Peptides against a protein of PDB entry 2Q3Z. Designs and how they scored, part 43

Target 1, 272 residues: chain A of PDB entry 2Q3Z
Amino acid sequence: YVLTQQGFIYQGSAKFIKNIPWNFGQFEDGILDICLILLDVNPKFLKNAGRDCSRRSSPVYVGRVVSGMVNCNDDQGVLLGRWDNNYGDGVSPMSWIGSVDILRRWKNHGCQRVKYGQCWVFAAVACTVLRCLGIPTRVVTNYNSAHDQNSNLLIEYFRNEFGEIQGDKSEMIWNFHCWVESWMTRPDLQPGYEGWQALDPTPQEKSEGTYCCGPVPVRAIKEGDLSTKYDAPFVFAEVNADVVDWIQQDDGSVHKSINRSLIVGLKISTKS
Target 2, 254 residues: chain A of PDB entry 2Q3Z as posed
Amino acid sequence: YVLTQQGFIYQGSAKFIKNIPWNFGQFQDGILDICLILLDVNPKFLKNAGRDCSRRSSPVYVGRVGSGMVNCNDDQGVLLGRWDNNYGDGVSPMSWIGSVDILRRWKNHGCQRVKYGQCWVFAAVACTVLRCLGIPTRVVTNYNSAHDSNLLIEYFRNSEMIWNFHCWVESWMTRPDLQPGYEGWQALDPTPQEKSEGTYCCGPVPVRAIKEGDLSTKYDAPFVFAEVNADVVDWIQKSINRSLIVGLKISTKS

## One batch from the design tools (peptide; aimed at target 1 S145 F158)

Design b2_p21_5_s3 (made by RFdiffusion4, then SolubleMPNN; from b2_p21_5, 15 letters changed)
Fold by OpenDDE base, seed 2:
Structure b2_p21_5_s3 (fold): chain B 272 residues (1-272), chain A 21 residues (1-21)
Amino acid sequence: as target 1 above (272 residues)
Amino acid sequence: MAALVAERSKYAQGVLTDSSD
């Protein structure tokens, strides 16, 4: 998980799983230097360099920093996300075949955001950076991945009496979503939460004011311990949220219905 | 959040609808 530079990332849908080859390239020339630059331009370093540097021995701290810096939200991060199929002023997310070119472009353009990424691109770049920094990391794919915006562990849809969706779908389910899992001890938590930790670099929700997510023990998610830092409710919802339909009736009443046709979560952890 | 508006495509990440899965 540290030494592997070539791998596969799972994409598609729950019904039609596919993979793409990806060059993580964490040991290619100049990549370590770029990873160090990434750390040196993070907001915490800019605020207090000495404090930031003193904490870089913690994979928990570094993982959280990397999660925030892989996206360009709130900082001089690496990638700008885009999902509307309008990529003419950049590179289509589907065109990338590895992390190295992305990181080199970012650095060579003065840490200017690279256009564009989607979830697997964010995850793959994060994986490269974390591996480069000596943290065992793998990309994971979750099919039917929920994006819970209000931390209630539900994906809520509003419908009229005919079952038609009303208004904007603020909450959503991705066909697939990718993030990373990193192996680390958790001295900041109660015993037993060492091991794989989920980190999500796709800028979905803010955590403590920054678009970042995790690390959160995979065990905590599995066991439903939502009190575990960081961002346990959000990550839990990605894989376990229930879908609820709020159906408005003619009399103005609202009926709550559990949508059993939309099953959230099918996680695949990669071996490479 | 506006940046996360997604359209479903063949291989790209996209939003599921009732007919999607």
Scores: peptide ipSAE 0.270, ipTM 0.734, DockQ to the pose 0.280
OpenDDE base, seeds 1, 3, 4, 5: peptide ipSAE 0.259, 0.030, 0.260, 0.031; ipTM 0.734, 0.659, 0.735, 0.660

Design b2_p21_5_s4 (made by RFdiffusion4, then SolubleMPNN; from b2_p21_5, 12 letters changed)
Fold by OpenDDE base, seed 1:
Structure b2_p21_5_s4 (fold): chain B 272 residues (1-272), chain A 21 residues (1-21)
Amino acid sequence: as target 1 above (272 residues)
Amino acid sequence: MKKREEERSKYAQGVLLDSSD
């Protein structure tokens, strides 16, 4: 998980699983230096360098910083996300074949955000950085991945009497979503939560005011311990949210229906 | 409307699943 530089990332859909090759390249020339620059330009370092540096011995702290810095939201982070298929002023997310070129571009342009990324690009870059910093990390793909925006563990759709979705689809289920899992101890938690921790660098929701997510113990998600920091409800919903349809009738009445056809969550962990 | 929803595409990542899927 630290030594592998070449791997595959799962994509596609639950019905048709695909993969792409990816060069993580954590040991390529200059990559460690770029990872250190990433740490040195993070908002916590800029605010208090001594405090930030003193906490870099904690994989929990470093993981959370990396989760926030791989995206360019709120900071001088690496990647700008874009999903509208309009990439003419940058590089299509689908064109990347590894993390090395992305990190080099970021550094060489004075830590200017690289255009563009989507979930697997964010996850792969985070994986490279974390591995480079000595944290065992793997990319994870979750099919039918829910994005719960109001922390109620539901994906809610409003529908008319004909079943047509009404209004904005603020909450959504992705065909797939990627994040990373990192192996670490959790001295900040009760005993038993050491092991794989989920981290999500894709800018979906803010955690404590920053677009970052985790680390949260995979065990806590499996056991439904939503009180566990960080961001357990959000990560839990990605893999376990229920889907609810609010059906409005012509008379103005509303009927709640559990949508059992949309099953959230099919997680696949990678070896590399 | 959130930024991500405005940018949503069905290409690569961005397929919004509904009951018709």
Scores: peptide ipSAE 0.060, ipTM 0.697, DockQ to the pose 0.210
OpenDDE base, seeds 2, 3, 4, 5: peptide ipSAE 0.045, 0.053, 0.071, 0.052; ipTM 0.704, 0.714, 0.718, 0.734; seed 4 fails the geometry check

Design b2_p21_6 (made by RFdiffusion4; failed a check: the pose's geometry)
Pose (drawn by RFdiffusion4):
Structure b2_p21_6 (pose): chain A 254 residues (1-148, 151-160, 170-248, 256-272), chain P 21 residues (1-21)
Amino acid sequence: as target 2 above (254 residues)
Amino acid sequence: SYTDLDHVHRNLLNEFEFHYD
């Protein structure tokens, strides 16, 4: 979770899982410096640099800023999202085989966002950043499935959608800032929309808090709960509707 | 059988109710 520089990102579907190899490259030349630069351009550093550097004692703080800076609403984030099959301005999300070239591109262009990312690209870059800084991190994929004239599927078809698959990262740490027993894997979601409140979204939120439905736990627990849960009910006339099943075959490299 | 999902727009807690006549 710290030292291995290549891994797998799972894509495809719940029935046909694809394992896409990936070069996280966290110890390649210039990557650590780029990661320290990423911290020094984060909005909290601009607001109070002395405090920001002091808070870097915390993997919660750093994990939040690190993952949060990958797809940042501010112009100094690492990647720009796009899902319309129109990637001519730059580079397709399906093209990348690693996080390194994106990070280098980002540094060389005045810390401007690199076009383009999709959920697995953001998660992959977040893994590289956090592994470089020493926070044990893994990329995780969740799969969702539809069964087909449903209004539900129409509403979606035609960025908090429910996708065929969605990726994020999990990082390992204690949580002295929370009630006891939430140490361990924390979910961090670097996909785009920081929207409700706060400098960043989403996480870190303890995986256990998600499993337990304890959605008051910081940070951004409802956003992660929504990626692995959806409750759908029909009233033809009360009935459970399985036209949409969310939270299947959640996967990571062994 | 279940199919690959394109995408579905959602809310905060993903709670949905559908009414049919």

Design b2_p21_6_s1 (made by RFdiffusion4, then SolubleMPNN; from b2_p21_6, 14 letters changed; failed a check: the pose's geometry)
Amino acid sequence: DYEELSGVKANKYNKFELYLE

Design b2_p21_6_s2 (made by RFdiffusion4, then SolubleMPNN; from b2_p21_6, 15 letters changed; failed a check: the pose's geometry)
Amino acid sequence: EYEELEAVKANKYNKFVLYRQ

Design b2_p21_6_s3 (made by RFdiffusion4, then SolubleMPNN; from b2_p21_6, 13 letters changed; failed a check: the pose's geometry)
Amino acid sequence: EYQELSGVKANKYNKFELYYQ

Design b2_p21_6_s4 (made by RFdiffusion4, then SolubleMPNN; from b2_p21_6, 14 letters changed; failed a check: the pose's geometry)
Amino acid sequence: DYVELSGVKANKYNKFELYLQ

Design b2_p21_7 (made by RFdiffusion4; failed a check: the pose's geometry)
Pose (drawn by RFdiffusion4):
Structure b2_p21_7 (pose): chain A 254 residues (1-148, 151-160, 170-248, 256-272), chain P 21 residues (1-21)
Amino acid sequence: as target 2 above (254 residues)
Amino acid sequence: WEPTSYDFDNDSEEHPLASRF
């Protein structure tokens, strides 16, 4: 989770899982410096640099800023999202085989966002950043499935959608800032919309808090709970509707 | 229950299946 520089990102569907190899490249030349630069341009550093550097004692703080800076609402984030099959301004999300070239591109262009990312690209870059800084991190994929003239599926077909698959990262750490027993894997979601409140979204939130439905636990627990849970009920006339099943075959490299 | 099959079952790009309320 720290030292291995290549891994797998799972894509495709719940039925036909694709394993896409990836070069996280966290120890390639210039990558650590780029990661330290990423911290020094984060909005919290601009607000109070002395405090920002002091808070870097915490993997919770760093994980939040590191993952949060990958797809940042501010112009200094690493990547820009796009899902309309129109990637001519720059580079397709399906083209990248690693995080390194994106990070280098980002540095060389005044820390401007690189076009374009999709969920697994953001998650892949977040893994590189956090692994480089020493926080054990893994990329995770969740699969969702539809069964087809449903209003539910129409509403979605025609960025907090429910997708065929969605990726994020998990990082390992204690949580002295929370009630006891929430140490371990924390979910961090670098996909784009920081929207409710706060400098960043989403996480870190303990995976256990998600499983337990303890959605008051910081940070951004409802956003991660919504990626792996959806409750759908019909009233033809009360009935459970399975036109949408969310939270299937959640996967990571062994 | 069996999920619906799509042309993009083996696609790397994300496809919206549904949206949140």

Design b2_p21_7_s1 (made by RFdiffusion4, then SolubleMPNN; from b2_p21_7, 11 letters changed; failed a check: the pose's geometry)
Amino acid sequence: IEPSSFEFDNSLLEVALAARL

Design b2_p21_7_s2 (made by RFdiffusion4, then SolubleMPNN; from b2_p21_7, 12 letters changed; failed a check: the pose's geometry)
Amino acid sequence: WEPSEFEYDNSLLEVALAARL

Design b2_p21_7_s3 (made by RFdiffusion4, then SolubleMPNN; from b2_p21_7, 12 letters changed; failed a check: the pose's geometry)
Amino acid sequence: LEPSSFEFDNSLLQRALAARL

Design b2_p21_7_s4 (made by RFdiffusion4, then SolubleMPNN; from b2_p21_7, 11 letters changed; failed a check: the pose's geometry)
Amino acid sequence: WEPSEFEFDNSLLEVALAARL

Design b2_p21_8 (made by RFdiffusion4)
Pose (drawn by RFdiffusion4):
Structure b2_p21_8 (pose): chain A 254 residues (1-148, 151-160, 170-248, 256-272), chain P 21 residues (1-21)
Amino acid sequence: as target 2 above (254 residues)
Amino acid sequence: SEEERVEERAEFQESVPLDDS
């Protein structure tokens, strides 16, 4: 989770899982410096640099800023999202085989966002950043499935959608800032929309808090709970509707 | 090749949920 520089990002579908190899490259030349630069341009550093550097004692703080800076609403984030099959301004999300070239591109262009990312690209870059800084991190994929004239599927078809698959990262740490027993894997989601409140979204939120439905636990627990849960009910006339099943075959490299 | 890899990946990229039939 710290030292291995290549891994797998799972894509495709719940029935046909694709394992896409990836070069996280966290110890390649210039990557650590780029990661320290990423911290020094984060909005909390601009607001109070002395405090920001002091808070870097915490993997909760750093994980939040690190993952949060990958797809940042501010112009100094690492990547820009796009899902309309129109990637001519820059580079397709399906082209990348690693996080390194994106990070280098980002540094060289005045810390401007690189076009383009999709959920697995953001998650892959977050893994590189956090592994470089020493926080044990893994990329995870969740699969969702539809069964087909449903209004539910129409509403979605025609960025908090429910996708065929969605990726995020999990990082390992204690949580002295929370009630006891939430140490371990924390979910961090660097996909784009920081929207409800706060400088960043989403996480870190303990995976256990998600499983337990303890959605008052910081940070951004409802956003992660929504990626692996959806409750759908019909009233033809009360009935459970399985036209949409969310939270299947959640996967990571062994 | 690289182009073939990109085209292949575009067939199963992130999208709305597929039919579970």

Design b2_p21_8_s1 (made by RFdiffusion4, then SolubleMPNN; from b2_p21_8, 7 letters changed)
Fold by OpenDDE base, seed 1:
Structure b2_p21_8_s1 (fold): chain B 272 residues (1-272), chain A 21 residues (1-21)
Amino acid sequence: as target 1 above (272 residues)
Amino acid sequence: SEKERVEERSQFAQGIPLDDS
């Protein structure tokens, strides 16, 4: 999980799982230097360099910084996300074949955001950076992955009596979503939460005012300990959210739809 | 085929269509 430079990322759908080859390239020339630059341009370093550097021995701290810096939201991060299929002013997310070109482009253009990424691109770049920094990391794909926007552990849809979806379709379920899991101890938590920690660099929700997510123990998610830092409710919802279809009648009454066909969450962890 | 159509749409991350069409 540190030494492997080439691997696969799972994509597709729950019914039709696919994969693409990916060059993580964490040991290629100059990549470690770029990862160090990424740390040196993070908002915490710019605010207090001494404090930031003193905390870089903590994989918990570094993981959270990397989660925030892989996306360009709120900082001089690496990638700009785009999902509207309009990529003419950049590179299509589907065109990338590895992390190395992305990181080199970012550095060579003065740490200017690279256009564009989607979840697997964010995850793959984060995986490269974390591996460079000596943190065992793997890419994870979750099929039927929920994006809970109101922290209620539900994906709710409102429909009128004709079946038309009402309101802002803000909450959604991805066909697939990628993030990373990193192996680390958690001295900041109670004993037993060492091991795989989920980190999500795709800018979905803000955590403590920054588009970042995790680290949160995979064990905490499995056991339903939603009080565990960081971002346990959000990550829990990605894999376990309940889907509720509401039908609203003209009289204002609401009732649940009978047909619940969509099940949230099918997580696949990569071997490399 | 249905498989090919789903695979083509699954090359990128997107919201699962809720319209039971």
Scores: peptide ipSAE 0.243, ipTM 0.796, DockQ to the pose 0.238
OpenDDE base, seeds 2, 3, 4, 5: peptide ipSAE 0.142, 0.071, 0.195, 0.234; ipTM 0.742, 0.688, 0.777, 0.794

Design b2_p21_8_s2 (made by RFdiffusion4, then SolubleMPNN; from b2_p21_8, 10 letters changed)
Fold by OpenDDE base, seed 1:
Structure b2_p21_8_s2 (fold): chain B 272 residues (1-272), chain A 21 residues (1-21)
Amino acid sequence: as target 1 above (272 residues)
Amino acid sequence: SAADRVAELSKFQQGIPLDDS
């Protein structure tokens, strides 16, 4: 989880699982220096360098910083996300074969955001950075991954009497979503939450005003402890949200229907 | 082919179509 530089990332759908090879390359020339630059341009360092540096011994702190800095939202982060199939002014997310080229491009262009990434690219770069900093980390893929936008642990669709979706889809379920899990102790929590911690660098929702997510104990998600920092409800919903259809009738009444055909969450963890 | 198209699309992260459960 620290020493392996080559691996696979799982993609596709629950019905059609795919994978791609990926070069994490945490020991490639200059990559450690780039990871240190990433820390030195983060908003917390710019605000108070001494305080930021004093906290870098904490993998909890570093993990949260890296989660925020892998995306370019809110800061001088590494990657700009795009999902509309318009990549002509950059690089298609599908073109990347490893983290090294991305990180080198970012650094060589004055820490300018790299175009473009999607979830597995964000996760892979985060994995490289965290491994480079000595934090055991793996990429995780979740099929039928929910994006809950209103923190009610539901994916809700509004439909007319014919079952047709009304308005723009706000909440959604991804065919797949990738994030990372890092191994660390959690001295900031009650005993028993050491181990794998979920971190999500894809800019989906803001956490404490910044596009970042985690770390949150995988155990807390499994046990349903949604009070556990950081971002337990959001991560829980990614793997456990229920799907609800609200069907409006001609008379103005609304019928609630639980959608049992679409099951959220099928998580697989990489072992290399 | 249809299979090739599905395989290509599955390489990108995207929303699940509501008619494809």
Scores: peptide ipSAE 0.285, ipTM 0.802, DockQ to the pose 0.297
OpenDDE base, seeds 2, 3, 4, 5: peptide ipSAE 0.066, 0.052, 0.034, 0.270; ipTM 0.715, 0.709, 0.685, 0.794

Design b2_p21_8_s3 (made by RFdiffusion4, then SolubleMPNN; from b2_p21_8, 10 letters changed)
Fold by OpenDDE base, seed 1:
Structure b2_p21_8_s3 (fold): chain B 272 residues (1-272), chain A 21 residues (1-21)
Amino acid sequence: as target 1 above (272 residues)
Amino acid sequence: SAADRVAERSKFAQGIPLDDS
């Protein structure tokens, strides 16, 4: 989880699992220096360098910083996300084959955002950076991954009497989503939450005002401890949300129905 | 979020709608 530089990332759907080879390349020339630059341009360093540097011995702190800095939202982060198939002014997310080229482009262009990324690109770059910094990390793929926007642990669809979705979907389920899990102790939590911690660098929701997510103990998610920092409800919903249909009838009445055909969450943890 | 503002998704991209049938 630290020493491997080549691996695979799982994609596709629950019914049709795919994978791509990926070069993480954490030991390639200059990559460590780029990771250190990433830390030195983060908002917390710019605000108070001494305080930021004093906290870099904590993988909890570093993990949260990296999750925020891999995306370019709110800061001089690495990647700009885009999902609308309009990539003519950059590189298609589907074209990347490794983290090294992305990180080198970012650094060589004065820490300007790289165009473009999607979830597995964000996750893979985060994995490279964390491994480079000595934190055991793996990429995780979750099929049927929910994006809860109102923190109620539900994915809600509004439908007419014929079952057709009305308006734009405010909430959604991804065919797949990728994030990372990092191994660390959690001295900031109650005993027993050491081990794998989920971190999500894809800019989905803000956490404490910044597009970042985690670290949150995988154990806490498994046990349903949603009070555990950081961002337990959001990560829990990604893998466990229930789907509800609100069906509006012609007479104006609304019927609540649990959608049992859409089962959220099928997580795969990579071995390399 | 940026991920929700999607009008078109490719076969290999993230965010293909799930079949609820």
Scores: peptide ipSAE 0.032, ipTM 0.711, DockQ to the pose 0.222
OpenDDE base, seeds 2, 3, 4, 5: peptide ipSAE 0.026, 0.031, 0.029, 0.113; ipTM 0.680, 0.652, 0.690, 0.729; seed 5 fails the geometry check

Design b2_p21_8_s4 (made by RFdiffusion4, then SolubleMPNN; from b2_p21_8, 9 letters changed)
Fold by OpenDDE base, seed 1:
Structure b2_p21_8_s4 (fold): chain B 272 residues (1-272), chain A 21 residues (1-21)
Amino acid sequence: as target 1 above (272 residues)
Amino acid sequence: SAAERVEELSQFAQGIPLDDS
């Protein structure tokens, strides 16, 4: 997990699983130096360099910083996300084949955000950075991945009497979503939560005012311990949310229905 | 071409609607 430089990232859908080769390249020339620059431009370092540096021995702290810095939201982070198929002023997310070119572009342009990324690009860059810093990390793909926006562990759709969606979908289910899992101890938690920790660098929701997510123990998610820091409810919903349809009738009545055709969550953890 | 490759790879992008019918 630390030594492998080439691997695969899973994409597509639950019915049609695909993969692409990816060069993580954590040992290529200059990549470690770029990862250190990433730490030195983070908001916590700029606010108090001594405090930030003193905490870099903690993979929990570093993981959370990297989650926030891989996206350019709120800071001088690496990647700008875009999903509207308008990539003419940058690079299409689908054209990247590795993390090295992205990180070099970021550094060589004065830490200016790179255009553009989607989830697997964010995850892959985070994986490279964390591996460079000596943290065992893998990319994870979750098919039918929920994005809960109101923290109720549900994906809610509003429908008319014919089953048609009313208005824009406020909440959504991705065909797939990628994040990373990193191996670390959790001395900040109760015993037993060491091991794989989920981190999500895709800017979906703010955590403590910053677009970052995790680390949260994979075990806590599996066991349903939603009180566990960081961001357990959000990560739990990505893999376990129930889908609810609110069906409005012509008489103004509303019927609640559990949508059993949409099954959230099919997680694949990579071996490379 | 690079443009053709992007179109071919678009099927792997996020945001493809799920079949819930």
Scores: peptide ipSAE 0.064, ipTM 0.684, DockQ to the pose 0.451
OpenDDE base, seeds 2, 3, 4, 5: peptide ipSAE 0.053, 0.041, 0.062, 0.033; ipTM 0.692, 0.679, 0.662, 0.717; seed 3 fails the geometry check

## One batch from the design tools (peptide; aimed at target 1 N144 I155)

Design b2_p22_1 (made by RFdiffusion4)
Pose (drawn by RFdiffusion4):
Structure b2_p22_1 (pose): chain A 254 residues (1-148, 151-160, 170-248, 256-272), chain P 22 residues (1-22)
Amino acid sequence: as target 2 above (254 residues)
Amino acid sequence: STEHPVDASDYDPNPVKGEFPS
């Protein structure tokens, strides 16, 4: 989770899982410096640099800023999202085989966002950043499935959508800032929309808090709970509707 | 398949609820 520089990112579907190899490259030349630069341009550093550097004692603080800076609403984030099959301005999300070239591109262009990312690209870059800084991190994929004239599927078909698959990262740490027992894997989601409140979204939120439905636990627990849960009910006339099943075959490299 | 909203092509006859890896 710290030292291995290549891994797998799972894509495809719940029925046909694709394992896409990936070069996280966290110890390649210039990557650590780029990661320290990423911290020094984060909005909290601009607001109070002395405090920001002091808070870097915490993997909660750093994990939040690190993952949060990958797809940042501010112009100094690492990547720009796009899902319309129109990637001519720059580079397709399906082209990348690693996080390194993106990080280097980002540094060389005045810390401007690199076009383009999709959920697995953001998660892959977040893994590189956090692994470089020493926070044990893994990329995770969740699969969702539809069964087909449903209004539910129409509403979605035609960025908090429910996708065929969605990726994020999990990082390992204690949580002295929370009630006891929430140490371990924390979910961090670097996909775009920081929207409800706060500098960043989403996480870190303990995986256990998600499993337990303890959605008052910081940070951004409802956003992560929504990626792996959806409750759908019909009233033809009360009935459970399985036209949409979310939270299937959640996967990571062994 | 590339990332997109869920549709008929994503159907799974034997769905199993995903568990977070330990």

Design b2_p22_1_s1 (made by RFdiffusion4, then SolubleMPNN; from b2_p22_1, 7 letters changed)
Fold by OpenDDE base, seed 1:
Structure b2_p22_1_s1 (fold): chain B 272 residues (1-272), chain A 22 residues (1-22)
Amino acid sequence: as target 1 above (272 residues)
Amino acid sequence: PPQRPVDASDYDENPEKGEFPE
């Protein structure tokens, strides 16, 4: 999980699982230096360099910083996300074959955001950076991945009496979503939460005012301990959210229905 | 293949919404 430079990232859908080869390239020339630059331009370093540097011995702290810095939201981060099929002023997310070119472009252009990324690109770059920093990390893919934006552990759809969705969908389910899991101890938590920790660098929801996510123990998600920092409810919902239809009847009443046709979550972890 | 909603269009045409901040 630290030494492997080439691997595969899972994509596609739950019914049609695919993978692509990816060059993580954590040992290629200059990549470690770029990772150090990433740390040195993070908002916490700019605010108080001494405090930031003193905390870099903590993989919990570093993981959270990296999850925020891989996206360019709120800071001088690496990647700008885009999902509207309009990539003419940059590079299509589908064209990337590795993390090295992305990181080099970012550095060589004065830490200007690289256009563009989607979930697996964010995850792969985060994986490279964390591995460079000595943190065992793997990319994970979750099929039928929910984005719960109101922290109620539900994906909610509003429908008329004919079952037609009304208005714009605020919440949604991705065909797939990628993030990373990093191996670390959690001295900031009660005993038993050491091991794999989920970190999500794709800008989806703000955590403590910044577009970042985690680290949260995979065990906490599995056991349903939503009080565990960081961002346990959000990560839990990605893999476990229930889908609810609110159906308005002709008499003006609203009926709650559990949608059993949309099953959230099928997580696959990479072995290398 | 691109990331896309399972129950909507292949792409989000409104990246300015909270789900996809710029």
Scores: peptide ipSAE 0.327, ipTM 0.702, DockQ to the pose 0.158
OpenDDE base, seeds 2, 3, 4, 5: peptide ipSAE 0.325, 0.327, 0.317, 0.344; ipTM 0.667, 0.696, 0.685, 0.691; seeds 2, 3, 5 fail the geometry check

